# Peptides against a protein of PDB entry 3V4O, part 77

Target 1, 234 residues: chain A of PDB entry 3V4O
Amino acid sequence: DQPLAKDKVALLIGNMNYREHPKLKAPLVDVYELTNLLRQLDFKVVSLLDLTEYEMRNAVDEFLLLLDKGVYGLLYYAGHGYENFGNSFMVPVDAPNPYRSENCLCVQNILKLMQEKETGLNVFLLDMCRKRNDYDDTIPILDALKVTANIVFGYATCQGAEAFEIQHSGLANGIFMKFLKDRLLEDKKITVLLDEVAEDMGKCHLTKGKQALEIRSSLSEKRALTDPIQGTEY

## One batch from the design tools (peptide; made by RFdiffusion4, then SolubleMPNN)

Design b2_p16_1_s1 (from b2_p16_1, 7 letters changed)
Fold by OpenDDE base, seed 2:
Structure b2_p16_1_s1 (fold): chain B 234 residues (1-234), chain A 16 residues (1-16)
Amino acid sequence: as target 1 above (234 residues)
Amino acid sequence: MELPVGLQSYDPELSP
């Protein structure tokens, strides 16, 4: 039967104007497009651009405060990042060069905190590279995650690989968002939806063999972004 | 589906 969300909350972060790292362009457009789509899906969306470490941490904290039992939580990030030992790190715009884990936000830590809220669904859409940061040799010790079977990761690229944006006529789009936006409103289980996005991305000759969507999930229910909010009439 | 040419990597410059 149709699952219900107690509420649907999304935090979208796009970092592009880095102080000590190459500037990006796609996050601006991608955050904008995703914001519009998620609002059509009745998500409460907070969209933020160019966040410092302090601002990012505050944004995440505020996001977590909006989560509760049965709430759908979606975190989207577009910007610089890296992955060490299976942990994804989002890089704030004021991160030093080189940056280390203490300068960044660990996605898995956020997931842990989301699990504590007993959310109905936890979706991470990470449009960042996933290469190892050789300048950070810290092995994070994370608490064991609960078995909640409500977790979906959509990585814009595969482990150890880069993510790309395309600049055309002054506009730049991330490859991930380019294909995600075409399917995001479909009433499908989120993992099925992302799988179709992955296939669409695979048809792009520019990123073929360079960038591939990775879906990592533990989702035991047919949860969709289109799921109605409990107590609401449509 | 064909996309316009002009890829820019999200890979940060990790070295000074």
Scores: peptide ipSAE 0.039, ipTM 0.553, DockQ to the pose 0.505
Fold by OpenDDE base, seed 3:
Structure b2_p16_1_s1 (fold): chain B 234 residues (1-234), chain A 16 residues (1-16)
Amino acid sequence: as target 1 above (234 residues)
Amino acid sequence: MELPVGLQSYDPELSP
């Protein structure tokens, strides 16, 4: 039987206009395109651009309020970021130079809070670099995650590597979104879908050796973004 | 020291 979602909620954050860091372009287009796609999948989508630390934390808090038992939660982030000790940090636009963990939002902390909501599915799509921040020596001691077997991470790049946006005079996608958008609407298990995206990215001579999608998942059920919402099932 | 960059520009040939 196809799993059902109690509801489907997504928070999309695109940070571009950094105050103390290089400005980006792709998050604008990527957030808009992903918004449209997720809405076609009956997600309730909150899309925000250029968030300060305060605004990002508030957005996450409000997002969490929309989560409940069986709800599908999706968090997308495009912007500057880093990864220290397996923890992913999203960088707000007002982050100082250098930034530290206290200036950023830890994705794994958000996941923990999502698990407390007993969500049906937790999807993280992170279009950010995953290089270590040598200016941050903080070792976050995170509580052990619950075994919920409903977690999917789609990293735009592999661990320790960088993610790229297309250098164009106009508006263009990041590399990750370029391939993701072509498959996102497919009725497939989310991990299978992302695996196909990874293959597409790998076959492209332009991205080969430059950027590779990494999928980390603990998903015991065949859950898809196309799963119907309870009460609307056919 | 160079700060980690979240995203970098890439070849315009990748543009759709």
Scores: peptide ipSAE 0.035, ipTM 0.592, DockQ to the pose 0.088
Fold by OpenDDE base, seed 4:
Structure b2_p16_1_s1 (fold): chain B 234 residues (1-234), chain A 16 residues (1-16)
Amino acid sequence: as target 1 above (234 residues)
Amino acid sequence: MELPVGLQSYDPELSP
């Protein structure tokens, strides 16, 4: 009765060394730690740092090629970002100042493409700000999504708010990853797992009133990141 | 005390 994955594939992108924007620190550690954890969960993981627009688009294309019917797909992004009209935009390191939607990758467009692959599960973990970009007045026209009931968004912060990393002399996790990494290996429905992460984050004195995890999901089955891959069961 | 730093998408005051 346990759900099975045809395969499990993850693309992790951490952008920190921006050319025209403030540099970040957390994506480096966060990507590496998440990579290790997801590999323990038998994910095929592609981890990339500091991608240009061209490289990001290519990475997404290659990621999509690994997706097929029943495959679990997970996209993690840490870096600068914004949200306009409910659409999330990931900012490449070579984005101009100011950047606009044409310079960025729209997460919802990626979701649409994932749905076309008939994936078993689509998970997005977005560790980026969700503030509106006032320099981008374009309204993206997105293709209609299918009703697949297999979508989970974990936003590191709430709508219109910022995501944070810890100001530290050394390398440290962002706030989201700080709590996510402690629970990621648990055998629980992914939405339940993220809910527990949200509670843990809510207890953090550093982000009270500043950052809160938002879970947006349409998941009708009890699917977990720990679900075994078909043909590999004991 | 550790202080959180925002992963701001754009801030003219912080941009080079």
Scores: peptide ipSAE 0.028, ipTM 0.586, DockQ to the pose 0.244
Fold by OpenDDE base, seed 1:
Structure b2_p16_1_s1 (fold): chain B 234 residues (1-234), chain A 16 residues (1-16)
Amino acid sequence: as target 1 above (234 residues)
Amino acid sequence: MELPVGLQSYDPELSP
């Protein structure tokens, strides 16, 4: 009854020191916190900070090489971003101002490649703004997507809205990670876990009407981040 | 849980 993962692999990207965009703080601590938690869950974690476009693409390529049938893949991104026509774009630190889709990494394209690997679970945790980029006139042509029923998106904010980090003299978590980290180790279906995180976030008076977690999922199995790796003793 | 004292948008320069 307990689902098993062939392996667990996570790529965490935190972009903060942008060349032509406002600097961020939260991605640093968020990546570190999530790294620690995912390692406790027996994920193989690659954590990278301040990636250029070239480096981001390479990191994604290497991440994809670690994916295979039944593998749990998790992609976390914290940084600048935007969403056009339902497509999420992660902004590299060397992106121009304004940036366009050709300067950024499309999450849905990564998902397509992950589907080709026949992964057991695809989790995307995107801590970035989801406002439309009016400077990007590209209309995405979406190819036919596979129905894999193993996809979970956790958006730090709702469509067309902004994601926020805490204004603090020191380093502090972004809003999303602040609540996510408290529940991430729970043995629950990932969508249930994220739903609880959403409720916790909703109780914060400071973010009411400003930021709300959105969960988009086609997950048809009771998959959890705590699922044991096949062939391991537990 | 400590409540945030302020919020800063990641992408304030973007317009919907």
Scores: peptide ipSAE 0.200, ipTM 0.724, DockQ to the pose 0.402

Design b2_p16_1_s2 (from b2_p16_1, 6 letters changed)
Fold by OpenDDE base, seed 1:
Structure b2_p16_1_s2 (fold): chain B 234 residues (1-234), chain A 16 residues (1-16)
Amino acid sequence: as target 1 above (234 residues)
Amino acid sequence: GPLPVALQSYDPELSP
């Protein structure tokens, strides 16, 4: 039984030109390459670079408006980030130094809102560091998530660890995208696909002991990014 | 001391 998507929508955010934090390079390349790949998979893709807090929140709001029952939603983020108490925070380019949760976007909050849309699949690909931010002493009290069994997190690195860019004279992918892009078009359950990416990353001697893909999922159906869209597409 | 915040890192050892 082939699962079908009502629609497929992706929001890709790459933050690199931070005002108060080290500038990055890989998000630019990663966003562009992922955009191309997802479009080949018939995703409607919105790709944005260097978003302020206000712009990021607006982008997420607009993304959510495109979601509905049965829609596949994919959020990709590349940039600075941190994780406190299991909550992932994406850092806008205008975030202060140090930044706190009130300056950032909580991924789990976005997930909650996506669940309210009764999406068919929720995929989060987070290419950011996951170290604790000790300057953020906020203990988030989030509403309990629904049991939708359609959630997949692909973390570019392990909890408490960093994600890295490869230093090149020119433009190059981040480590996560370097391996993800080679498998993204495969017709496989998304968790299986990510497992293979994890294995590929694990074989790379450059990343051993430094960066490893972590998959966290609650996906009870064989859903793939390659799943066809129901009805007519314009 | 340095700020203990999560940042994407440039690691020269990861460069080919």
Scores: peptide ipSAE 0.130, ipTM 0.606, DockQ to the pose 0.083
Fold by OpenDDE base, seed 3:
Structure b2_p16_1_s2 (fold): chain B 234 residues (1-234), chain A 16 residues (1-16)
Amino acid sequence: as target 1 above (234 residues)
Amino acid sequence: GPLPVALQSYDPELSP
C-alpha cells in the first residue's frame, strides 16, 4: 500500500543579490544542494537564482502548469521575506525599499492555486525571515483554502523570528539547509522527517533561542518525498 | 527588518 505520486515537481528559488536590500550568501549553495538531493528523489527540479518579481511570477506560473492530480509539488524559497497575518511573502531581488505585498509573492496564494490542481502533496520549504513588515499595512483577502489534507510547511524559523546563515570554509549556508540536507533522502513521512530536522537544528548552540524550525501540516496520508512515481519500477 | 542574517562562524557543534 505504498503511496504513489503521479509525478514529482519542484521549484527552487534562491534570491541573493538584492538591489535595494542586503545581499545574501547561503541561497546559492542551498539551492544547489537541494537540487541534487531532489533529483536523486526523481523530482523534476527547476532551480532559479536572483529572480525579479516578473521572473518569479513567471516561474511560479510555469511550475503550476506542471502540477496535476496526484502530482507532488515542492516549492523551496531562500531569500528575504516577511509574514503578515499568517501570510508568507517572498521578496524578489528587484523589490523596492521598503517592499510591500504588491511587490512580493504570497505563498498562501500559490498554495490555493496548487490545491486547484488536486495535487497529491504540497510541500513548502521557506528559508526566510518571518518578521512582520510594518511598512505593509494591507490585510490580504485570500480565498479560503480547500480541505485537502496534503499540505506541509517547513518554516526555517518561527513566527516573528529571523532565519540565519552560517559560513563553513568560506561558504555560507542557511541553518535550515544545514540540517535538512542530512535527512532529506530518508524514506519517512515528510512531517516526521522535518520533525527530526527540527530536533537536529535545536541542538545547534548558535541558533538556540534565535531560530527554530516550525512545521505546519495537514497531512492525512503517509506521504514521503521518496514515494515512487506511478508507472515506474522504483 | 525581516531579513535573514548571516552567522559568519563555524563550530563543529553545528552538526547534529
Scores: peptide ipSAE 0.100, ipTM 0.587, DockQ to the pose 0.093
Fold by OpenDDE base, seed 4:
Structure b2_p16_1_s2 (fold): chain B 234 residues (1-234), chain A 16 residues (1-16)
Amino acid sequence: as target 1 above (234 residues)
Amino acid sequence: GPLPVALQSYDPELSP
């Protein structure tokens, strides 16, 4: 009754050096640290920084090629973003000002494609703002999702709110990663793990009333990032 | 309104 993954694959994207938007700092450290942690969990990790729209779409396509039945797929994104009508949009570094959905990658579309691969687990960790983009009044038509009960969203912030990074003289984590990294290696159901991260973040004085972790999940099995890969049990 | 900002940085003095 121990859940097993056929394989574990993660795509990590950190966008910082935007051409037409404010530059960020935290994604550099966040992607780096998360990469190391996920590798300790035996994930095959592809980590990329400062991707254009074309590069991001290619990265997602390549990521999807690594997915198959029973594979754990994890997508992490740190950068500019927005949420319109419940759809999350990741902003490439070459996005225009203002950007619209046509310039961005829709997370829910990626989820749909992951479901087609019959993955064992789909985890999205989105370290981006979730404010409405008033410059984009279009309503994207998305394909209906399947009922797979293996989906977990970890939003760095709540709906309509911003996500923050704490700037140090040197390198510093975003607030979400600051707390996530301390618990990521724990052998717990992923939703339980994220709940604990949410509680830790909630104790942070800096984010009270500003940023709160939101977990949205449909996960009917006790699956953890620590689950062993089939045939390679330790 | 203003363009959405996905991440906002805080001053190091606010870091715990």
Scores: peptide ipSAE 0.185, ipTM 0.604, DockQ to the pose 0.080; fails the geometry check
Fold by OpenDDE base, seed 2:
Structure b2_p16_1_s2 (fold): chain B 234 residues (1-234), chain A 16 residues (1-16)
Amino acid sequence: as target 1 above (234 residues)
Amino acid sequence: GPLPVALQSYDPELSP
């Protein structure tokens, strides 16, 4: 039994040139690499860099419009971020310092909206820090999620930890993408694929004890990024 | 492959 996708849509966001926060380098390369790979997998990919809050919200809205019953949705984010009370917040480039939740996009809220679309698969790849933002004391009230058993979170780092990029001869790549790109095209259940990436990443001596991939999933079907689109063949 | 030479954190380095 080969699972089928109604369609495959990905939104990739890389934020680097922050106005009031340290600038990053890797998101540019990481978004580029991931874009090329996902397109090889017949994803419809929208790749955006350095988005303001307004632009990020619009991008997410447009992304959601492309989702429908059975569609595979993938959201990738590389940039600054934080996690409060289990909620992940992506930071726009125009966010103030310090920022609060109202300045950022909550991933779990996006998940809720994706569930409403009755997607076939929801994949979140979050290449950002997951440290607590002590300057944000807001406790978000999230709507109850449905039990869809089609959710996969790939966190570039552990809860409360930081994510890093590698500098080599002036080039920069995120630790997560460095290893993800080597396996992304494999025809494997997405959670299995990410688990292998986690093991590869664990061999990186530079980030031992600093960064480790966390996989959080509720996926009852053998869904893979390589799954064919309904009515088409690769 | 070649080893990375430096790391940069994605930490936002927030300040009050």
Scores: peptide ipSAE 0.369, ipTM 0.796, DockQ to the pose 0.560

Design b2_p16_1_s3 (from b2_p16_1, 5 letters changed)
Fold by OpenDDE base, seed 2:
Structure b2_p16_1_s3 (fold): chain B 234 residues (1-234), chain A 16 residues (1-16)
Amino acid sequence: as target 1 above (234 residues)
Amino acid sequence: SPLPVALQSFDPELSP
């Protein structure tokens, strides 16, 4: 008796060409490779690059419209980011320097909205730094979350720490995606899959002591990205 | 080996 998804929808955002911040390279490759993998898993994937604040908010709104009862929702973000008081903020490419919470998208707010859709699974894969932004003294007041036991956070790094990409003359993945892509198609509970990714990433000498995958989950069912869509045969 | 680049930019010290 494996769980079924009503549908599977993913929004992938890769921000790299920032206007007032250092440019990145890995998000391009990471979004591309993740897109291909998720499509193999029968996700409906919307992949977007270099979004302004306005575009990011619109993309999230459209993503939410695709969610409904029993739908698997996956949000992937690669780019600059920070974390204040347990709240993760994705930085749009047009964010000012320095940026504040009002310039960014709060992941936990998105989660709240996803819960209202009564989704079957909410997966967040956040390939961004999680260091405190001292230029932002805002303390967000978030609405209470429902106890849905269907939430999985895959943080590319630990709270208060940094996430990295490796830049060279050629195309390369970020550290997180480098290892995630090798296991993403495995038919395993998503938290188990991510745990294995964490172990693989831990062997990377370039980021030892600097970056470690954190899995934060409340998942009471054995749900996997490979779960079939209801009414379909695979 | 190539140097890691941090995925944040609000602190200049963390810029590549």
Scores: peptide ipSAE 0.156, ipTM 0.687, DockQ to the pose 0.192
Fold by OpenDDE base, seed 3:
Structure b2_p16_1_s3 (fold): chain B 234 residues (1-234), chain A 16 residues (1-16)
Amino acid sequence: as target 1 above (234 residues)
Amino acid sequence: SPLPVALQSFDPELSP
């Protein structure tokens, strides 16, 4: 039986022009390319660049309002970030130096809110570093996640590691997006798709030993980004 | 900056 999505909604955030941190280049092109791909998959895509903390929180709130039972939700983030105690933090462009958890958006907290919407699929694609932020001593006490078995994390890099971007002809792409874009339209279970992306990334001699895709998932159904939207003929 | 950079530049010859 073909899985169906009630709807498909994606929020893409690319932060590159940081005020107090090194500027990035890849997020611009990465968000653009991913936007085009997801729209081909009939996602309703909101793409935003260089968001302040206030703007990011608002964007997430609006994104959550579009989620409902059976809806596929995808959150993509490219920018500065860190990971403390298994929690991923996205850094807004106006974050102070150093930044702490109160200045950032916690991905796992967003996931919790998505679960409350009874979504059909929750996909997080995080193109950010996952190094520990020693300036943030806060141990997050987050509510336990529900057992929904519809969660997929695609980390551009391994725990405690960095993510990289490549520059070509004045333009830069994140390494993750470089490989993801080649497979994103494939009609495969999302975890299988990402696994293939991981293999592609691993075959790159320059990436080997530097950046590896990590997939963390609890997905009990064969959900794909290509799944048709309920009530539509594809 | 004492903070790590989330994304770093890579060689444009990156290929699988």
Scores: peptide ipSAE 0.159, ipTM 0.613, DockQ to the pose 0.096
Fold by OpenDDE base, seed 5:
Structure b2_p16_1_s3 (fold): chain B 234 residues (1-234), chain A 16 residues (1-16)
Amino acid sequence: as target 1 above (234 residues)
Amino acid sequence: SPLPVALQSFDPELSP
């Protein structure tokens, strides 16, 4: 009855030191803490910081090579980004000013490729803004997604809104990770877990009306990040 | 800046 993962693989990307855009601070701490948590969940974790476009594309390619039938795949991104027509774009550190879709990585394209691997679960945790990029007038033409019913998006903010970090003298989490890290190890269906994170974030008066977690999912099975890996490998 | 800002700080003392 307990769902099993063939394997569990995560790619974590934190971009901070942008060449032509405002520098960030939170991704460093967020990637580090999430790495530790996911490893406790027996994920194979690749964590990378400050990736150029070329490096990001290579990292995604290598990530995809680790995916196969029944594998749990998790992609986390913290950095600059935007959303046009429901498509999320992650911005590399060497992106020009202004950046366009051809300079960025489209999350939905990655999802399509993950579906081709027949993964057991596809989780995207996106700590980025979702505002429209008016400098990008391209309407993306993406291949149709399969009906796999194993997709979960955790957006750090709602559609059309911004995501925020805290600026202290020291390093601190972004708002999304601040709440996510407290629940990530719980043995719950991933959508239920994220819903509770959303409620926790909603109780903070400082973020009310400014940042709210959005969960978008098509998940027909009770899948959790705590699901054991089949076999004796772990 | 007219460029989209994906992450920014609005309250340095933000706490739950």
Scores: peptide ipSAE 0.161, ipTM 0.615, DockQ to the pose 0.099
Fold by OpenDDE base, seed 1:
Formats: sequence, structure tokens, C-alpha cells
Structure b2_p16_1_s3 (fold): chain B 234 residues (1-234), chain A 16 residues (1-16)
Amino acid sequence: as target 1 above (234 residues)
Amino acid sequence: SPLPVALQSFDPELSP
């Protein structure tokens, strides 16, 4: 049977113009390109750039309000970030230097809230570094996640590594998006799709040994971003 | 910098 989505909602965040940290370029183009692609897939897409902590939290809250039972939720983030103890932290543009978890948004916390919405699919595409932040000694105490078997993480890089962008004629793309955009519209299980992206990325000799896509998933159903929305002509 | 950097820029000639 063809899986159906109750609806499809995506929040895309690209942070570039940090106040206390190096400015980035890739998130701009990456967010725009992904926005276009996801809209072709009939996602309701909210794309935001350069969010403060307050704005990011508000954006996530609004995103969560759009989620409900059976809805496909996709969160994309491009910007500064880190990973401590398996938890991914997205860094707002107004984060202090150094930043700590209290200044950032924890992706796993968002996932917990998404699970409470009984979503049909939870996809996280994180284009950020995954290096440990030694300035953050906070050990997160998170509530146990439910076993929903509908979770997919696409990390632009492997644990403890960095993600890279390509600067070309004033424009920059992250390596992740460079390869993701070529396959995103394919009608394939999302984990299969990402696996193919990983293989494509792996063929890039310039980033070999430096950046590799990591897929972490618990997806028991053949869910694809191309899945039609219930009650539609799709 | 001792702080983690999320993204690094590379040459535009990056290709498979």
C-alpha cells in the first residue's frame, strides 16, 4: 500500500550572520534550493534566515502547531551547531561566545515534541558541525523518546566532524545540499534516498575523509517525501 | 578558535 501523509510541513532554518561567531554563506542558497524542492513535493514550507534564539524557539513552536497525527514533519537546519552526548544543538545568530546548551535549541527536544503530535514521519536534515563543544559541560537530561519508528536523521557530516560549504561566484552551497538536491524529488523511501545521497557525496574526492553523510533512522514503513497527501488528487 | 565551527568553505571546484 502507498503510504499517505495527512499533511506535509517543513521548517527550514538557515543561520549565517552570527554576531559573535564566524559568518556563513551556504545556508542562504541551501535554504532557498530546499524550499523550492520541498514545495514541489507539496510541503508547506516555512523558510527563515538568521534567527535569534527567541525567534528560533518561536519558529519551532509554530512549526509544532502545524503538526498533527499522520503529518510529515521535516526540520532542516543549516548553520553553526555542535553535538554533545548524542544531542544536536542548533546555534542562534545571537548566541554568545562561547555558547552553551541553554543558548541553543536541542533537536532531540524538538523530536520529543513532534512525537507527541503523533506525526507520520519525522525527518531532520542537519547541515551543521557535529563536533563536541568543550565549553558546554552540561549533561542533558532528556525524557525518554517514544518508540514511534518514524524517525530519520540526515546529518551532513559524521559525529565529531565538520560540514563544509563551497564558495562559487559569491554563492556558497553546503556539500550536503549539493548532493541532496539532485535526489530529493525521487520517489524512494527517505532512508534509501539519503543512502544514495551518501554514496554520491562519498565519490567527491575533495571531501573524502573530511565529510560523510550519516543516516540515523528508525523507520519501519516505506515513507517517502513524495508520498501523497490524504484527500488530494496527488 | 577553540570553538567548534559548523561550516568550512572549500574551493568551488568540489565535485564528485
Scores: peptide ipSAE 0.146, ipTM 0.609, DockQ to the pose 0.080

